# Peptides against a protein of PDB entry 4GMN: the designs that were tried, part 70

Target 1, 375 residues: chain A of PDB entry 4GMN
Amino acid sequence: RYANITLLALVTLASIGTDFQETLVKGNQGSRESPISAADEEWNGFDDADGDAMDVDQKSSSGEDQEEDYEEIDVKEDDEDDDDDSITSEMQADMERVVGADGTDDGDLEDLPTLRELIQTAVPQLIRLSNLPIDSDESLTIQSHALSALNNISWTISCLEFANGENANIHNAWYPTAKKIWRKTILPILEADSADLKLATQVTSLAWAVARVLHGETPTDGNPHRKFISLYHSSKQQAGGNSNSIEEPEDPFQGLGVKCIGVVGSLAHDPAPIEVNREVGVFLVTLLRQSNNVPPAEIVEALNQLFDIYGDEELACDKEVFWKDGFLKHLEEFLPKMRTLTKGIDKRTQPELRTRADEALLNLGRFVQYKKKHA

## One batch from the design tools (peptide; made by RFdiffusion4, then SolubleMPNN)

Design b1_p12_8_s3 (from b1_p12_8, 4 letters changed)
Fold by OpenDDE base, seed 1:
Structure b1_p12_8_s3 (fold): chain B 375 residues (1-375), chain A 12 residues (1-12)
Amino acid sequence: as target 1 above (375 residues)
Amino acid sequence: MPTYRPPAAPLM
């Protein structure tokens, strides 16, 4: 009885964590119709050199008749507005305030009551439940559901913009809680060295969501980046040895490999120690060099992480790692391979993977050109 | 349980 009530509450908290995200995605689509006032930054355009392309005059021909009377089947789309009544009016009002909040308030969530209760009341209980002794299948189930709820909440918060002081109140409230999730939930599970790949996938997803907000300020105790790199390699060795492989997730971006790359990438951001940044950067560049044996989704994620880590030239990691370890050469040598890889993805069977690979290829070209101008 | 999809990286 108590276990079932706890499980229901954990499912509900995990749903609330996703419903917040769906609302944020809908809100961000509406705000992009404001006309970007052209600020006069003199982007020296492509000189389109005069390509005199030929006057092909092709002429002919007539072909006749046939009226086929296609009966207009008036399919009444019954718009069953499945008003998924999952989004509470309080949650919607909180999301409207998050999208509209000029970041002037010192970490008070007075105006965000639902998010306040999630961070201050729910998350501390989820951390407690994720740390229960595993003595039964029921306790293992409770841990898994607590990790799922923490994952969904952490991911939703990690989708908020925190650059330029945006959502600073939410960032300030979440930051100590994110560090607590890391130290109390993520690190103990990683230190237990469990052979459970499901648990490893859950904790790695949560670790990525948390590290997307904490970046290089993520607690470095016990070198967590090395644990995730080790987990990446161990997962590849297990997939090669046993035909009882966990079914690869239908979404190639939900794989444990992608999640490991996303975690270690996020951990390598400034102000991460230069040695942590170097070990991660070398790992990511090594994936590109070994791309013949790496899933395309992991290559896409490794590229995005490299762009995010080394996009800023003012950062110490640009000079001390990117240039010093010769990463530009490896990225330039990878461009032809990325073109081949991207063209090999079928748009009909894997449209999202193809789109993200086309984007990552475009960004790789731009990034290599950018770095060459600043060399 | 719905699994979170990581956002697509913006175009540079």
Scores: peptide ipSAE 0.025, ipTM 0.740, DockQ to the pose 0.665
Fold by OpenDDE base, seed 3:
Structure b1_p12_8_s3 (fold): chain B 375 residues (1-375), chain A 12 residues (1-12)
Amino acid sequence: as target 1 above (375 residues)
Amino acid sequence: MPTYRPPAAPLM
């Protein structure tokens, strides 16, 4: 009876975390439709002044009308108005304040009551529940649901902009809590060295969400980047050895490999120790060099992490790692392989993977050209 | 439980 109430409360907290995320994503899409006058995005990268229009050679190939009569399957969209009215008016008001908070209000979380209660009341209990002794299937179930609720809350907060002092009140409230999740939930589970890939996937997802806010300020106790690199390699060895198909997640970006790359990338950002940055950068560049044996989604994530880590030339990691270890050459040599990889992804069966691979290929071209101008 | 999708990287 108490377990079922606890599980229901954990499911509800995880739902609240998701519903909060979906509305933040919708709000951020609506704000991007405001015509930003193309004058003030001084992206300190590429002056695109040389529009060399690649002449798309119109090869007229006349080839035969086959009228395949596709029967119009009149899919009655049953508008199941799943008005999942799960979003409370208080959550909507907190979301509108977060999306509209142009960084100028040193407002305490007093004005964000739902988010305040999530951070200050719910998260400390979720940390406690994730640390219960595992002595029963019931305690395992409670841990898994507590990790899922922590994951959804942490991901939602990681979708907020914190650059330039935006959402500083939320950042300041979350930062000590995120460090507590890391030290009290993530590290103890990683140190237990469990062969449970489900638990490893849950804790790695949570670790990525937390590390996306903490970056290089994530607690370095016990060199966690090496544990996630080890977990990456161990997950690949297990997939190759036993015909117990770990059902590859239906979404290629939900794989443990992608999550490990996302964690270690986030851990390598400034102000990470240069040795941590180097070990991660070498790992990521090594994935690109070995790309014939790496899933396309992991290549996309490894590229994005390399762009984010080494995009700023003023950072010590640019000189001491990127240039010193010759990363530019490896990225240039990878460009033709990335084009082949991206073209090999079927748009019909994997549209999202293809879109993100086309984007990562474009960004790789731009990034290589950027680094060549600043050499 | 809905599984989080990592956001797309911003276009550079």
Scores: peptide ipSAE 0.025, ipTM 0.737, DockQ to the pose 0.663
Fold by OpenDDE base, seed 4:
Structure b1_p12_8_s3 (fold): chain B 375 residues (1-375), chain A 12 residues (1-12)
Amino acid sequence: as target 1 above (375 residues)
Amino acid sequence: MPTYRPPAAPLM
């Protein structure tokens, strides 16, 4: 009886978390009834009038098998147990004491009573329910529903604009709660190293929603970027071994691989440690190099993350990672491959994937041109 | 459960 009431409450909170987006957008529009004078600058679209369809007859030329001998690089694992876990924990504990002594102006949500109750009352209970000992199918069901409710709330908040001081009251109320979700829900589930791909997909979706707000200010305890990179690789190995048991999500952008890329990309933003940024940047660039074996949706997400991380030349990661590690060359070499990949996506069967790939291709061309001017 | 789709952030 109590479990069924709890499950109904969790389903209701998960629904409220999705429907609340419309309410937040309407609430923020009510404060913007200052008459913005219509400067309708008609963006005159490109009149590409030159429809010369050159029928290029593909003459089939049979080209011969070249066996490329792959030399096995024997990477000796030197197990250097560097116990360097001590320095990061003390600096983080001092930051928690400094942030805890100035009254966190609990972001004034007087005008947003539903959001206040979601953040202050519901989320702490959802965190508690996501951390219940798993001793039964009932406790597993409660955890899954609590994670779904946290996911929907976190995603809705992550879609608000926080740049230029927009929604600052919501940001200030959410930020400490987002860190609490990370430390109390996400990290313990990742550290449990569960073979449950459903749980991994749920926690990774939640982690991405949280990291989209916290960026490089996401707690770095236990190198979570490496755990998500490992989870990415493990998910590929399992998909290759059992072609019969993971229904690929109907939406290519809901795959575990895309979610892992979105998390690690978000974790690599400024002010992330340069080594975290480097490891993620190298991972993302490696996916582009290996693009023949990577789903198109993951390539699109990896490109978007690279643009967002390295779009600002004033950031330390631009000089210390992007330029130093030669990422521009890899992006330039990927342009012709991205054109081929994008053209291979059927607009009729996968219209969204094709649109997002066309956008990512356009942005890749612009980004490469931008970086070449600032070299 | 409704799966939330992340919007593409527009590159400003």
Scores: peptide ipSAE 0.025, ipTM 0.734, DockQ to the pose 0.533
Fold by OpenDDE base, seed 5:
Structure b1_p12_8_s3 (fold): chain B 375 residues (1-375), chain A 12 residues (1-12)
Amino acid sequence: as target 1 above (375 residues)
Amino acid sequence: MPTYRPPAAPLM
């Protein structure tokens, strides 16, 4: 009876975390009639001011009119209007304040009551539940649901903009809590070195969400980047041995490999120790060099992490790692491979993967050009 | 521009 109530509460907290994220995504889609974020001003090398490079020679091959009879597929819009009722009016009001604040309102968490209760009341209980002794299937189930709820909340918060002092109130409230999740939930599970791939996937997802906010300020105790690199390699060895036991996630970006790359990339951002940055940067560049044996989604994520880590030339990691270890050469040599990889993704069966690969290819071209101008 | 977007949070 108490277990079922606890599980229901954990499922509800996980749902609340999801519903907040969906609201943030919907809100950020509505605000997109406002001009391109300040991230386009900071990257002087991503400015498409020289529109001269897309002369795609459309050789007009006059091929004859075959009137193929388009059978009008009557797509019944099944108006499954059934899912809009999950967001509470308080949750919506909190998200509307977070999404609609043009960075100028130093709003207190007092004005975000649902988010405040998630951070201050729910998360401390979830951390406690994730640390229960695993002595039964019931305790394992409680841990799994507590990790799911922590994951969804942490990801929702990681989707907020914190650049330029935006959402500083939320950042200031979350930052100590994120460090607590890292030290009290993530690190103990990683130290236990469990062969449970489900648990490893859960903790790695949570670690990525937390590390996306903490970046290089993530606690370095026990060299967590090396543990996630080790987990990446271990996951590949297991997948190569048993073609029958890991259903590849339907979404290629939900794979444990992508999550490991996302964690270690986030851990390598400034102000990470240069040694941590170097080990991660070498790992990511090594994935590109070995791309024939790496899933396309992991290549996309590895590229994006390399752009985010080494995008700013003022950072110590640019000089001490990127230039010193000759990363530009590896990225330039990877461009023709990335074009081949991207063209190999079927747009019909994997539209999102193809879109993100086309974006990562474009960004790789621009990044290489940028770095060559600043050499 | 297509800006890098992290993958949506994996719902678990």
Scores: peptide ipSAE 0.026, ipTM 0.745, DockQ to the pose 0.092; fails the geometry check

Design b1_p12_8_s4 (from b1_p12_8, 4 letters changed)
Fold by OpenDDE base, seed 3:
Structure b1_p12_8_s4 (fold): chain B 375 residues (1-375), chain A 12 residues (1-12)
Amino acid sequence: as target 1 above (375 residues)
Amino acid sequence: MPSFVPPAAPLW
């Protein structure tokens, strides 16, 4: 009875985290439709008129009508309007304040009551529940749901902009809590060195969400970047050795490898120690060099992390790692391989993976050109 | 639980 109530509360907290995320993603898509003022740049079209019409003779081959009578199974779509209107008016008001907060209100979380209760009341209980002794299937289930709720809340907050002092009140409230999640939930689970890939995937997803906000200020106790690099390599060895199909996640970006890359990339951002940045940068560039044996989604994520880490030339890591270790040459040598990889992804079967690979290829070309101008 | 898809990287 108490377990079922706790599980229901954990599912509800995880739903609240997801619904908040979907609304923030929709809100951020709407704000990027700033009307590009139609500056009438008259693109004078190329007038090359000489299309010589080669008449390719369509040879009519009559192939026979086999009418296979497929019985129309009238699947009544019962439109179960699952209007899961789970979004409370208080959550909507908090979302509108977060999306509309143009960085000028030194507003305490007093004006964000739902987010305040999530950070100050729910998250400390979720940290406690994720650290229960695993002595039963019930305690394992509670841990998994507590990790899922922490994951969804952390991902939602990681979708907020914190650059230039935007959402500074939320950042200031979340930052100490994110460090607590890292030290009290993530590190103990990683140190337990469990062979449970499901638990490893859950904790790595949570670690990525937390590290996307903390960046190089993520607690470096025990060199966590090396643990995630080790976890990456271990996951590849297990996939190659046992025909126990780890069902490859339906979404290629939900794989443990992608999540490990996202964590270590986030840990390598400024103000990370140059040694941490170097070890991660060398790992990411090594994935590109070995791309024939690396899933396309992991190559896309490794490129994105390299762009984000080394995009600013004023950072010490640009001079002391990117230039000093010759990363530009490896990125240039990878451009033709990335074009081949991207063209090899079928747009019909993997549209999202193809779109992100086309984007990462475009960004790689621009990034290499950018770095060559500032060499 | 819907799996979180990380946001696309900004276009450079």
Scores: peptide ipSAE 0.022, ipTM 0.713, DockQ to the pose 0.665
Fold by OpenDDE base, seed 4:
Structure b1_p12_8_s4 (fold): chain B 375 residues (1-375), chain A 12 residues (1-12)
Amino acid sequence: as target 1 above (375 residues)
Amino acid sequence: MPSFVPPAAPLW
C-alpha cells in the first residue's frame, strides 16, 4: 500500500517536472513586455544555384588485398599501486564549509511557490529515495522513479537562461540543490559501478541536466569525467557484442553515448581544471577522428560541446588546451568528413538528426573560420 | 516517461 502511494507520488512529481517548463516560460514572458523592436534582418540564405549534377558513372573494379600486419604492441602492465590517498586538508575544509553553510540564502522564490516546493521539499525526498538500499524489485522501482523525477526537474531547470543575471533567483535556489544531487545521488551510483545499463542511462541523463547548470563548478571529486568516458567505452563494447538486447532509442539523441558526451562536455567548461578540460577535449577530438565507427548523433553532440567549451578566446582552456594541443587542425581535417556524414543522413527517416547535423556542419565551418582569425 | 530532448546548440 505505501509503495503504491510512493510510486504514484513519484510519477506525479516526474509529470510536474515536465509540465513546469511551460509555466516557467510563461512566467518569464510576463516580465518581458518591453517592446523588442522587430529588427527582422532577413538573413538572405546562400543562393547556391549551381545544380550541375555530373553523373560520373566510374565503374573501376580492382580489389587488391593488402594484408596490413598489425604489430602487437606489448603494453607491459607496470602494477604501480600508488595509493595516492592525498585528500588534501583544503578539500576537507571546503567540504565542511559547504556542510556548515546553513546560509538560508533561500533564493527568493516567493513569486514561484511551486518551484520553491519542488526544490526545497520534493528534491530532498527524491535524493533520499534514490539512495535506498536495493534489496527488492520494489526498492529498484522506487529508485528508478525517483531518478526519473529528479531528471525531469533538473532538465526543466537546465533549459532556463542564466546568462546576464536572467533567472538569478532560480539559479541561486537550484545551484546548492544541484550540487547536492551530484554528491548524494549521481556520484554514489557511479561509484557502485553497476552493470545495469538502464540505471547508467538514467543517472547519466540526470548528470547531464545537473552539469548543464553547474558546468566546471560541478564537484570534481573522484574524477567523474573519467567515469563517464569509461561508461561511454563500455556502452560501445556491449552494443558490439549483443546486437539483440539494447533497443536503440527511437531518438538518436537519447542514446547513452550522446548523454556521456553531454556530461563530460558540460564538466569541461570554465572554471574546470585545465587537466579535466584537456582529457575531455582530447576525448571529443578523438571521436571526430574515429567518426567512421561513431553514431552521427554522438558526432553532432561532440562538435556542439567543443564549440561551447572553446568558443571564448579569453578562457584559459583556449590557450592552454585548444591552441597548445592543436585542436584547430583536427577540426579542419574533419570538415570534409562532416559534410559526407551529414549528406548520408536520410531527411525522410531521420529529419531531426539531419537538421542537427546540418547545423553542426555550419557551426563547424564558422568556428574554424573564427579560430583562424584569432590565431 | 517523456523523453527530454536536449535543446539545440547555439548558432555560431
Scores: peptide ipSAE 0.022, ipTM 0.712, DockQ to the pose 0.669
Fold by OpenDDE base, seed 1:
Structure b1_p12_8_s4 (fold): chain B 375 residues (1-375), chain A 12 residues (1-12)
Amino acid sequence: as target 1 above (375 residues)
Amino acid sequence: MPSFVPPAAPLW
């Protein structure tokens, strides 16, 4: 009886975490339909500070009309109003405030009551439930659901923009809680060295969501980056040895390998120790060099993490790792391989993976050009 | 760059 009530509450908290995420994704899609004019905007890194917009004189060349009559296939979107009555009016109002917050509201979490209760009341209980002694199948089930709820809440919060002081109230409330999740849930499970790949996947997903907000300020106690690198390698050895295939997730980006890359990438951001950044950077560049034996989704994620870590040339890691260890050369040598890899992805069977690979290829070209100008 | 945000784990 109490176990079933606890499980229902954990499922409900995991749902709430997902519903927030879906609404944030929908809200961010509406703001990004600003037509990216296909102008040759030179990639200037992630430095928003120096607005030296190079005035590129576009010489207009007039070229002639060919009317190709594309028949308008009127795809009636049947708006199946899935009235998912899961979203409470209070949750919707909190989501609307988070999505509609033009970054001027230094507001307390007083204006976000649902999110406040999630962070201050629910998450501490989820941390407690994730640390129960596993003495029964019921306690294992409770741990798994508590990890799922922590994962969904952490992912939702990690989708918020925190740059330039945006959502600073949420960041300030979440940050100490994220450190608690890391120290009290993630690290103990990683230290238990469980052969359970399901548990490892859940904890790695949670670790990525938490590390996306904490970056290089993620607690480095016990060298967690090395544990995730080890987990990455162990997962590849198990996939090669036992035809009891853990069904590869239908989504290539949900794979344990991608999640491990995302965690270690996030852990390597500033202000991470230069040695942590170096070990991760060398790992990521090594994946690119070994790309013939690495899934395309993991290559895409490893590239994104390399761009995010080394996009800013002011950072100590750019000088002390990227340039000093000669990463540019490896990225240049990888460009023709990335083109071949991307062209090898069937757009019909894996449209998302193809799109993300085309983006990563474009960004790799821009990043290499940028770094060559700043050499 | 749009960082890939993996969808939340499906409710099993």
Scores: peptide ipSAE 0.021, ipTM 0.692, DockQ to the pose 0.098
Fold by OpenDDE base, seed 5:
Structure b1_p12_8_s4 (fold): chain B 375 residues (1-375), chain A 12 residues (1-12)
Amino acid sequence: as target 1 above (375 residues)
Amino acid sequence: MPSFVPPAAPLW
């Protein structure tokens, strides 16, 4: 009875986390009808104005009209109006304040009651539940649900913009809590070195969400970046040995490999120690060099992390790692391989993976050109 | 571009 109530509460907290994330994504899509921010102008510095219109005279080969009688499959759109009434009016009001705040309202968490209760009341209990002794299937179930709820809340908060002092109130409330999740939930599970891939995937997802906000300020105790690199390599050894036991996630970006790359990338951001940044940067560049044996989604994520880590030339890691270790050369040498990789992704079966690979290829071209101008 | 945010963990 108490277990079922606890599980229901954990499922509800995980739902609340998801529903918030979806609302943030929907809100950010609506704001994209506002004109191109000045940040897109500075990267637009390559006028490909000389797109010589190669008139490819496609000779009209008159192929004969075979009237294939397309049977009109009357797909009844069952408009299952899934009235996803899951979002409470309080959650929606908190989300509207977070998404609609044009960075100028130093709103206190007092104005975000649902988010306040998630951070201040729910998360401390979830941390406690994630640290229960695993002595039963019930305690394992409670841990899994507590990790899921922590993951969803952490992802939701990691979708907020914190640049330029935006959402500074939320950042200030979350930052100590994120460090607490890291030290009290993530690190103890990573230290336990469990062979449970499900648990490893859950804790790695949570670690990524937390590290996306903490960046290089993530607690470095026990060299967590090396543990996630080790976990990455271990996951590949297991996948190569037993072709029968890990259903590849339907979404190629939900893979443990992608999550490991996302964590270590986030850990390598400024103000990370130059040694941590270097070890991660070398790992990411090594994935690109070995791309024939690396899933396309992991290559896409490794590129994104390299762009985010080394996008700013004023950062110490650009001078001390990117340039000193000759990363530009490896990225240039990877451009033709990335084009081949991207063209190898079937747009019909993997449309999202193909879109993200086309974007990562474009960004790789731009990034290489940018770095060459600043060499 | 913002880094990919994976979907939240499925509800169990």
Scores: peptide ipSAE 0.021, ipTM 0.695, DockQ to the pose 0.107

